# Ledger of designs, part 84: peptides against a protein of PDB entry 3WG5

Target 1, 218 residues: chain A of PDB entry 3WG5
Amino acid sequence: LAKNIVYVAQIKGQITSYTYDQFDRYITIAEQDNAEAIIIELDTPGGRADAMMNIVQRIQQSKIPVIIYVYPPGASAASAGTYIALGSHLIAMAPGTSIGACRPILGYSQNGSIIEAPPKITNYFIAYIKSLAQESGRNATIAEEFITKDLSLTPEEALKYGVIEVVARDINELLKKSNGMKTKIPVNGRYVTLNFTNVEVRYLAPSFKDKLISYITD
Target 2, 218 residues: chain A of PDB entry 3WG5 as posed
Amino acid sequence: LAKNIVYVAQIKGQITSYTYDQFDRYITIAEQDNAEAIIIELDTPGGRADAMMNIVQRIQQSKIPVIIYVYPPGASAASAGTYIALGSHLIAMAPGTSIGACRPILGYSQNGSIIEAPPAITNYFIAYIKSLAQESGRNATIAEEFITKDLSLTPEEALKYGVIEVVARDINELLKKSNGMKTKIPVNGRYVTLNFTNVEVRYLAPSFKDKLISYITD

## One batch from the design tools (peptide; aimed at target 1 L106)

Design b2_p26_2_s4 (made by RFdiffusion4, then SolubleMPNN; from b2_p26_2, 12 letters changed)
Fold by OpenDDE base, seed 3:
Structure b2_p26_2_s4 (fold): chain B 218 residues (1-218), chain C 218 residues (1-218), chain A 26 residues (1-26)
Amino acid sequence: as target 1 above (218 residues)
Amino acid sequence: as target 1 above (218 residues)
Amino acid sequence: GSEGVEIEALGDVEAVERGRARALAA
């Protein structure tokens, strides 16, 4: 019997190989407990493209729905965060958050200017982000414009344009609004209708390792 | 003779004691070279209040103007980032960025809900953020609402409400628009008029330590 | 070829403070 449990975890900061480990750990715990879903409170400016792609793949391999929630107010699912969101089963945003700004870069010059990605890399990520949008039934034109125009959207705009599914102020409102929604990508090969009736919310803390890594880089 | 040099550095991720070290290092380098200013490309969701207060103090002690630039598009100067911005000599934002969401929290519960700060802490930060706004001649009412309403603003709103000084798409536009502006707080006890005529832009890379810490927490 | 590509906007603080507080409360 699926425990009427929804996990909530927080992923914050740069998208890196460690962020992948956090996603993997959080999703694995929720999978092991047969949770109804896991909500990842995401606030990221972006990060490494390789880590991002691995995270997207890990979400797509999840045995339970993974909901990306851009939270708290002031948070962003920026750059790599947008790709992660577009790769998830449901996207929610809190009021006052943002999504977008997906133009790939090679990094920063010795003179700190952005090193622009060559057209081949930019075009690769255009194709990739469009594929994520298409696969999830989200707005692929806007997904492309996240790159080509460095577009950033409010929650209301993102909802209006069909980039995201929910605007919610808190976890309770998120659960209420998303109850009965169908996942935007399949779970174990099937689109799932979310059931948040009489759910227990369980929060996952960072592991000691997560905390130590956070402490050392913080 | 002040070298017509503007430093640009990037501070990304959580505001921690390490973020303080980054601010200190970047500002120190720019001070040593008698730079016209340093621009910190800031994208942060917030972080530790103690680190934030130390960063604000370090900026206020700077011998050169420190410009906070919320960049790139999709970035946020959220929570602690807003305080840092309000403590700086000039705030700029790129289109599609955000500022605000300053409500203090004690953290997250074992059940992952926000542990609300007690009124004494909330009121302390209300007073603190209002003082930063007042000292910088910025909108103290909006600064308070960043806490009391968890308000987040677009660059255009933040400019309109007198929270920030510049909306700029890139460093070149920022330098152009901020040329001739007066710092919002004093530099060495004096308000300085920015001179970005014939400036060389020099970017600072993260140190090896910065990269290692980033790698371990990322 | 993607190993060096950064899709970065700059990183998020409130969530880690919240994570540290969870860690300390745990």
Scores: peptide ipSAE 0.035, ipTM 0.238, DockQ to the pose 0.091; fails the geometry check
OpenDDE base, seeds 1, 2, 4, 5: peptide ipSAE 0.023, 0.029, 0.033, 0.033; ipTM 0.255, 0.264, 0.264, 0.237; seeds 1, 2, 4, 5 fail the geometry check

Design b2_p26_3 (made by RFdiffusion4)
Pose (drawn by RFdiffusion4):
Structure b2_p26_3 (pose): chain A 218 residues (1-218), chain B 218 residues (1-218), chain P 26 residues (1-26)
Amino acid sequence: as target 2 above (218 residues)
Amino acid sequence: as target 2 above (218 residues)
Amino acid sequence: SAPAVVIPVLGNRSAAAIAAHLAAHS
């Protein structure tokens, strides 16, 4: 009961309804165990807007800070993952990862051709991504360009431009650097200082169902 | 005189990429065997827009008539399934089935809440559903109300209002009543008269991949 | 494929559809 606990979970692949269930399951475990924070290792090339908006909402309502960590090297928080990141308490990127490219689309034709959205819906997602950035004090100008210019950024660029808070190689380095940082959004109405000294790290294994479903969608 | 071959397939659940694959697989089989028609027993609560549009497109390119049959009793062709029906060569409904209810939403939230669709998406789907109805000679005024009023119809109501062509209890009654009917959209440029005199019915089983995906869904 | 946010553009506002959605995440 007198411990400092950080949960680490993994989320890989397309952001879907099932991805929401994962976020909710992992975050719920951390909340019920009074965790200082939960670190989500995120690698997503794309996903659905509805599941992305539900995840952002679940993070906003989280009783503990949610740290989105674009990991491992070569991972991306592209498309839906970018919104999830902008909607969270802190963003960390591992070396060689990517963030951005969030243009909303109606989807993919028989060809694999891109089915673009009406111009106005592009304006809707611009307003939504600007809102997430402003609510978290992040660079909304660059965030808008994730859509309008299909802008993508490396870790160092994302840090310089004020989109993320940490560049870290691993969980330990992430804890060291983010220790003492305020969350970019509140936890239950209050901006919180992260206390990662003398912390117990607990990894949450993805379930059989997680790995299988992810593989199938792949 | 001649033996006419009719294929029958079942398509159930949410409309997704796997559903497009089912439509493509079942239709290709019927085309290669020079079938008079393929009948799809459709039961769907809704699904994704891109897959629905890809299915409508696949049906437009079909070298043989595609008859959408809302079957069994209790089934519906709601939301995305309505567009598939309106985009097909002939629509049949079994007693106690439903069609319509197509107001687009960005999706569902955590607590029963619904994420509203911006007006542009709504107007986009109004134009699209009116277009499918106009191209097939079906009631465009009522088709709009599937969206603007979330209108849903019984089979008897759907026939009366000119949205569908046949009300049938089974495959036997469907072939009997639809024999001699012209298709509502062309097959390769010409509107085909359906010949169901002297008919061999062939049922297509769902594949291993079909069954696995749906068991996981159940 | 290039990354993009896919708008699934769903429907069906019935109580049953809502209930089914809630049950899917329970």

Design b2_p26_3_s1 (made by RFdiffusion4, then SolubleMPNN; from b2_p26_3, 11 letters changed)
Fold by OpenDDE base, seed 3:
Structure b2_p26_3_s1 (fold): chain B 218 residues (1-218), chain C 218 residues (1-218), chain A 26 residues (1-26)
Amino acid sequence: as target 1 above (218 residues)
Amino acid sequence: as target 1 above (218 residues)
Amino acid sequence: RKPAVEIPVLGNRSKEAIERHKYIHD
């Protein structure tokens, strides 16, 4: 009998290779314990596209459902965070959070100005984000507009447009609302029906490494 | 019988989550083919500390020896590259390359000035780099000085001080010189004696993703 | 500054972006 356990972990700050490690570590712990799911409380302004793509792949390879929860209020799944969310098994947002603004850039110049990505790169990420949306049965038109219009959405808009699945104030409301939902992408080749009946919620603390790197990146 | 195969892959540019993906992909390919080793031709000015730590961990988890080769002439294993090298099973350098300059920074300000890391972060990386050196039986004093003095070394100096194991002009000379050496850290809990007798050298090309991200990062 | 899928702005530029994101959330 799968232990009625749901893990909750927090990932905050820029999307980096460390963020990949956090995802990998957290998902691995939850997989080892045969958790019903892991909820990642995500608050990110974006980050590296490569890290993002790896995180998406790691989520897609998860043996358990990975729920991206844009939390707490004031948090965002901005840029890379949106791609990660779109690559996940379920997306939830707290009131007062945001998602979108996915236009790729090459970086920042020494003067802090944005270096625009060439059309080839922008078009690659348009195709990529549309694929994530399509594969998850989410709004691929809005996903494209996250790049082409640098669109950002509220939780209510994102839910309305079929970008996300749940708006919830806290973990308890998220578990309640998502109970009985099917994952938007498969887990081990199967769409899983989430079972959050009588679950134990276990919070994963950041490792010392996680805290240090967050401290460096914050 | 382990296929007498040595993989060679190139990682160039800044250390990022993508660099982690490159390491992970390249090592995974070499592991799957039961290669004798993988040589990573590394040329980096540094990069993200989080990515670096993940790369080090991925190298340490490798089922095969990972040799960091600072190559070609003019290349560097600067900053994050030094940590990666110190975390590897064997370090080689080509003539005219450099290693060191490991002082952590928080980033660059909008005006391009370095934002200094607080003492807590600097001290953490001092402890970390010393640990890497100690665990690999390399010069921990010089490893500390890579941070505290922002020290950079030539291949000849690095060899002399016991920071690296080999100076070699090319892959053939590297294979010849490192043949019969023990790895400086264990592979699956064992120090491996490298066997480069009659090896097939296989070059791993960057994936399309690798090329795209390198193009974005270059 | 706009959230960016920072196409891996390697090293210095990614650090710069990290620092800029600090100022947006403060």
Scores: peptide ipSAE 0.048, ipTM 0.270, DockQ to the pose 0.207; fails the geometry check
OpenDDE base, seeds 1, 2, 4, 5: peptide ipSAE 0.033, 0.041, 0.037, 0.040; ipTM 0.321, 0.281, 0.428, 0.432; seeds 1, 2, 4, 5 fail the geometry check

Design b2_p26_3_s2 (made by RFdiffusion4, then SolubleMPNN; from b2_p26_3, 11 letters changed)
Fold by OpenDDE base, seed 1:
Structure b2_p26_3_s2 (fold): chain B 218 residues (1-218), chain C 218 residues (1-218), chain A 26 residues (1-26)
Amino acid sequence: as target 1 above (218 residues)
Amino acid sequence: as target 1 above (218 residues)
Amino acid sequence: RKPAVEIEALGNRSEEAIKAHLEIHK
């Protein structure tokens, strides 16, 4: 009997157009192999809003479940990373990770102070993040507070508040705990029940380009 | 019966004095809790030679086994990271990672070209890396070639050549495969046989300072 | 260039060149 394949890939660093290319490449490979799911080990401080929105859209267009795993311990799905997570089919976090702090900014001043986004932009992202939370059946109130209060949560808090679905220490625990869970958003118009009972885990390495750009953007 | 504790922590980015502080903090916590081992998930392009040597020394002074795990897939123990790995009690790599490329440089010119280290410095690090390999019973010829040829190896090659001890996809596979292995260097003057049969895995998050400095050095 | 809206928690400050680099600028 053919084992179900689960891909695992890492996305780390700033969310940029390059991060979009990483997501697209990884998801495409997993789609081509008819994987049961792809797990993205995400560690990001955030990044570009445009890239984030494109990534969310790419996840939503995925032919397979995309699981965001905030991993390893010490990692965060900060800012843009939280949006990406909320736009995904399942969110997991390792102990010692964080999620939140989603307030949009325009950048940094010459003195390193944050340039605040105008209310129009902030309100746009409030609406957007709430939409992602609502569409995924996650806590939209907390999603808003990720912006309005720059709230950041532990995995345990995020699970408790219904922001995430799994706390797991490693891929094997993630697979075990998420087995039989339904995706929080549809895959091809249907909520999928994950089947991780007889899986082969395949790791995707970043491309040379992925390494180079991660290097440049870090 | 008290479970043996294994700590897992992440060290990512450039090797700096801050990376030393991370190693010191993580190892100290694990020492205080009489852990069976600490696993450091290492992903580094390299960094400062001085910091690297201090980290190696800190590992060698550890009261517990320090396992360097080049993780996740796509990570590398490049340059200074290879020295750190060779100075550790056990090296593991995930599939799709790399190790090597250890040639010292003085930095980068204004045009981004490498400023070569003078032969005296290069020869110093050749002797140093060979010493680390010899002391740990690892391949000193390959260790030298990590410098002289800027050699980089896959996990499978590194295992085959006797540079590393384990290829593992995740922490659970690492624990399973390394169970019953002897440390490649002494712990308090003795080679320790690792006991991972009944372990609790504890993840250490980076401190706020660790996050901030990783953020600054990335 | 219009400042890209950054949904970034902390901005990376690149600090200066440390002496002997055992670094592959990947």
Scores: peptide ipSAE 0.073, ipTM 0.320, DockQ to the pose 0.081; fails the geometry check
OpenDDE base, seeds 2, 3, 4, 5: peptide ipSAE 0.025, 0.021, 0.023, 0.025; ipTM 0.253, 0.243, 0.245, 0.257; seeds 2, 3, 4, 5 fail the geometry check

Design b2_p26_3_s3 (made by RFdiffusion4, then SolubleMPNN; from b2_p26_3 with S1R A2P V6E I7L A24I S26A)
Fold by OpenDDE base, seed 5:
Structure b2_p26_3_s3 (fold): chain B 218 residues (1-218), chain C 218 residues (1-218), chain A 26 residues (1-26)
Amino acid sequence: as target 1 above (218 residues)
Amino acid sequence: as target 1 above (218 residues)
Amino acid sequence: RPPAVELPVLGNRSAAAIAAHLAIHA
């Protein structure tokens, strides 16, 4: 019986236009091979809102389930990462990770102080993040508070409050716990039941280009 | 019978990218020799959050138990050091040491005054430190209070409140007291029972590079 | 093309969240 394939790829660092290219490449590979799913190991402090929105759209246009996994321990899906997670088919977190802190900013001053976003922008992202939560059947109140209160959650809190679906220490535990779960958003117009009973895990390495840009942006 | 090896190394001073390199080097050496554990004698006033997070990840990716030992008397695992400790497989403290004071700052002004971190950053690190505590089965309430109240604890208090696992005066007492303890986080996906019954203690000296950078950053 | 609305940075800049010195408050 042809083994179902699950791809795993890592995205680390700031969310940029290049991060979009990484998501697009990884998802495209997994789509071409008719994978059961792709798991994106995400560790991000945030990044650009434009890139984030494009990534969310790319995830939602995926022909296969995209699982965002905040991994490894010590990683975060901070700010833009939270939006990406909320736009995905399933969210998992490893113990020792965090999610939230979604308040938009215009940037940082030379002294490291935050340049606040005007209310117009803040309100736009409140509506946007709430929409992502609602579409995925996740906690929209907490999603709003990720902005309005700069809230951040532990994996246990995020699970408890219905922000995420799985707490898992590793890929094997994630596959085990998410087996039989339905995607929180549709894949090609249908909610998919994940089947991880007889899967082959394939790791996607960063391209040379991916490594080079990560090196330049760090 | 081949003696089980325990490595001991010292990390002193500010947590920086170079401190990450020290952790990585020390753990790698101990991994290569299939050591029973490595003990890191830690004395730090804190440092950079990025380096800290990378160090935590490196510890959690270790193939062997990493024990953080706040040593000698008078040392501290302050701020970033507390996070590192909470991310480790076992925490020990010598009498006369301290742990805590974890509130993030953006830096120091020219007059030495603290530049406060915005709530977004503070809340991020609250979630992060609580997650580390929860993952390791340590006191997450106290971990939060290390930030929200700038709490610092004595070894006796830290032990009492379930922040740390051992109070020990020296390496020999540490080995004796921690013998048969389980790691507070998994090693290669498994909780390891420490075996210090027939161990050889090997000290890792700072590299020449380690000494030079410590000299420049002090 | 509509003016590129400088979309806010959604993030603790890796550098600023990262540059958050976790130091002992004196």
Scores: peptide ipSAE 0.048, ipTM 0.310, DockQ to the pose 0.142
OpenDDE base, seeds 1, 2, 3, 4: peptide ipSAE 0.027, 0.033, 0.053, 0.030; ipTM 0.303, 0.284, 0.332, 0.291; seeds 1, 2, 3, 4 fail the geometry check

Design b2_p26_3_s4 (made by RFdiffusion4, then SolubleMPNN; from b2_p26_3, 13 letters changed)
Fold by OpenDDE base, seed 2:
Structure b2_p26_3_s4 (fold): chain B 218 residues (1-218), chain C 218 residues (1-218), chain A 26 residues (1-26)
Amino acid sequence: as target 1 above (218 residues)
Amino acid sequence: as target 1 above (218 residues)
Amino acid sequence: RPPAVELEVLGNRSKEAIERHKKIHD
């Protein structure tokens, strides 16, 4: 039986293999406790595409709804973060956050200039991001434009364009607004109606390892 | 007599000589058990052209239908994976997956840039991929554009354009939707009508060797 | 490994977008 528990965990910084480990750990804990959902407070400038794709898969394989919440104000789901959000069961954003800017790159040159990805890679990610949007019933045109125009949106714009589902100032407002919403992708083959009535909110602390890596990458 | 058995096996990662061994092993097991079909859950970013061509040959020589299923969500049949799919008896894709980006390359430079294939190689693979599409009654124009435009498609686009036959969320939906379909290429000289009525689904686990290689290549 | 495709770390462009949006709505 789903416990009236919602987990909240934070993922901050660059998307890497370690970020995958964080997602996996957090989701696994919430799954094991039969939580109603897990909310991931996401703040990322982007990162590795391989890690991002693995994270998306891990979210889509979750036994419970995974809500990406771009939080706090000033945070971003930039680049890889947008893909992760589009791969999730529900997207929320706090006021003063952003989403988008999804153009793939090969890296940065020594002078900080972007090394452009070849058309092969760009087209791959266009198809990928559009597929995530289509599967989740989100705006695939805007998803493509996150790459082709390097588009970035505010929460209000993202909501208006049907990229995200919720704008919320905090976890309590998020729970209130998302209560009764259906997941945008299935959980175990079924679209789940979120039930946040009388839920316990449990915060997952970053592991010691999580803290150390965040410190090294900041 | 075909047993009402469908095998399901996973192939993930780069297409290599080891991937050929996996395909061969999986198909051989299913052949030996007189399965109705084997479904290969494929998730690949591409790989070696030589291994790809061998895999295509192995599929085409199968005594049973080989269904390529781009799965799970977030997976791709990229590059070599597209050729493999086009060489198969039926292609399915899960929502949130992609297919295409088939331009041959010689490799990657130290800076991650693509080393372009010479026109001779590119033209060879154009002819090859078009032949696979034509033989399977699939869209040969799009197959060519997978190379010439490095095109990538969503499942919905691929279905619409006649590149693939099924969009399905899971194995059960795949079986349901593909039941009564004819193979797109012959099995032992005959186009087979798939019969998935009251089938047993058997999962083939990766060998220990298969697991080890996946771990090293990830 | 697929070539380490980095998705553009646009920390600065996202901030610029937020700032531009603030300027338009102020």
Scores: peptide ipSAE 0.172, ipTM 0.381, DockQ to the pose 0.068
OpenDDE base, seeds 1, 3, 4, 5: peptide ipSAE 0.024, 0.027, 0.028, 0.083; ipTM 0.211, 0.288, 0.311, 0.326; seeds 1, 4, 5 fail the geometry check

Design b2_p26_4 (made by RFdiffusion4)
Pose (drawn by RFdiffusion4):
Structure b2_p26_4 (pose): chain A 218 residues (1-218), chain B 218 residues (1-218), chain P 26 residues (1-26)
Amino acid sequence: as target 2 above (218 residues)
Amino acid sequence: as target 2 above (218 residues)
Amino acid sequence: PAVSSGKVLIPVLGAGATAAQAYSPF
């Protein structure tokens, strides 16, 4: 009961309804165990707007900080993952990862051709991504460009431009650098200082169902 | 005189990419065997827009008539399934089935809440559903109300209002009543008269991949 | 169809179903 606990979970692949269930399951475990924070290792090339909005909402309502960590090297928080990142308490990127490219689309034709959205819906997602950035004090100008310019950024660029808070190679380095940082959004109405000294790290294994479903959608 | 071959397939559940694959697989089989028609027993609560549009497109390119049959009793062709029906060569409904209810939403939230669709998406789908109805000679005024009023119809109401062509209890009654009917959209440029005199019915089983995906869904 | 990285898909669902009925893991 007198421990400092950080949960680490993994989320890979298309952001879907099932991805929401994962976020909710992992975050719920950390909440019920009074964790200092949960670190989500995120690698997503794309996903659905509805599941992305539900995840952002679940993060906003989280009783503990949610740290989105674009990991491992070569991972991306592209498309829906970018909003999830902008909607969270802290963003960390591992070396060689990517963030951005969030243009909303109606989807894919028989060809694999892009089916663009009406111009006004693009404006809707611009307003939504600007809102997430402003609510978290992040660079909304760059966030808008994730859509209008299909802008994508490396870790160092994302840090310089004020989109993320940490560049870290691994969980230990992430804990060291983010220790003492305020969360970019509140936890239950209060901005919180992260205490990662003398912390127990607990890894949450993805279930059989997680790995299988992810593989199938792949 | 001649022996006419009719294929029958079942398509159930949410409309997704796997559903497009089912439509493409079943239709390709019927085309290669020079079938008079393929009948799809459709039961769907809704699904994704891009897959629905891809299915409508696949049906437009079909070299044989595609008859959408809302079957069994209790089934519905709601939301995305309504567009598939309106985009097809002939629509049949079994007693106690439903069609309509197509107001677009960005999706469902955590607590029963619904994420509203911006007006541009709503107007976009109004134009699209009116267009499918106009191209097939079905009631565009009522089709709009599937969206603007979330209108849902019984089979008897759907026939009366000119949204569908046939009310049938089974495949036998469907072939009998639809024999001699012109298709509502062309097959390769010409409106085909359906010949169901001297008919061989062939049932297409769902593949391993079809069954697996749906068992996971159940 | 081929799916590339990037781009937020707008699934555009219908309001005529419950959340449970609209659920799909894929």

Design b2_p26_4_s1 (made by RFdiffusion4, then SolubleMPNN; from b2_p26_4, 11 letters changed)
Fold by OpenDDE base, seed 4:
Structure b2_p26_4_s1 (fold): chain B 218 residues (1-218), chain C 218 residues (1-218), chain A 26 residues (1-26)
Amino acid sequence: as target 1 above (218 residues)
Amino acid sequence: as target 1 above (218 residues)
Amino acid sequence: PVRKAGRVEIEVLGAGASKEQAYNPF
């Protein structure tokens, strides 16, 4: 019997236009093969607002479920990563990871201090992040506090507060725990029940371009 | 008699953290040699807000006059480039160049359309650009319209409206026309009269790193 | 090709992100 395929890909580093290209490539491959889902192992400190919004839109337009998995232990879905997670079909976190710290900034000063975004910008992103939370049936109050308090949560806290759906140590535990869960946003207009019974896991490698960009950005 | 030195450097492309490093390196070299001034030949479509603000601050902290020269013909000081120019000691433009189009955006959508900044962001940058214009004794109303109307000006219009100080075809004409002009902002707390009598022009080359980055970003 | 930034761009970064992590090299 043909096994259902689950793709796994890694996205690490800053959220940029190149990160969008990675998401698009990975999701497109999984769509072409009619995968049961794609799992994105995410580790990001944040990044650009435009790239983030484009990634959220690309996930929402996916023909298959996109699972954001904050992995490995020590990783984070910080800032833009939190928005992306909240825009996805399912959020998982490994123990020892974090999510949040979403306060928008204009960037960093020469001394490394934050250039604060004006309250007006902050309020826009509050509205946006609350929308993502509400649309996905996740905790909109905590989503707001990711900005207003620059809140960061553990996986256990995020699960407890209804920000995420799964805490898992590895891909096998993630597949086991998410089996039978409904997506938190629709896939092709319908909330989908994930079926991870008798699946084949396929790892997607970064492209040569992805490797070069990561090397230049590190 | 030891000739006064004027440095000339080129900055082309997007305003990023690397562009800041270029500005810092070029200005530092000119400061170390006690140059009469540095001329930055600027051609930019825009870039990041944080990098722009850092560059403005670096220019304002310069121990010597920093002249922004929109060059060559066909070049622009668009978006972030306009802010940088307005934060500088003197603005020059070559015929056939442009300045303005400063409306802040969140970035570009996948289809290449602009992701509009919320009115709240726009208002912050209006206040900021007006401050730069006011501090430099330049036209703050036009500076605002660079955002509110996404206005772009020719060199002749920009000169007429009091946005810039010089229209010049080349470095020699720039030096001739700017000789005896006062800086529009202070150098070390004082408005300085430029002296381009009996100067040696020294061109600064991009570093190997600058060349590599430009090659990767093109 | 990195889309040429034609406008002032805003980042969404957490206050806990390091400067090194925030510097987009592009």
Scores: peptide ipSAE 0.044, ipTM 0.491, DockQ to the pose 0.662
OpenDDE base, seeds 1, 2, 3, 5: peptide ipSAE 0.062, 0.041, 0.080, 0.044; ipTM 0.517, 0.489, 0.569, 0.527; seeds 1, 2, 3, 5 fail the geometry check

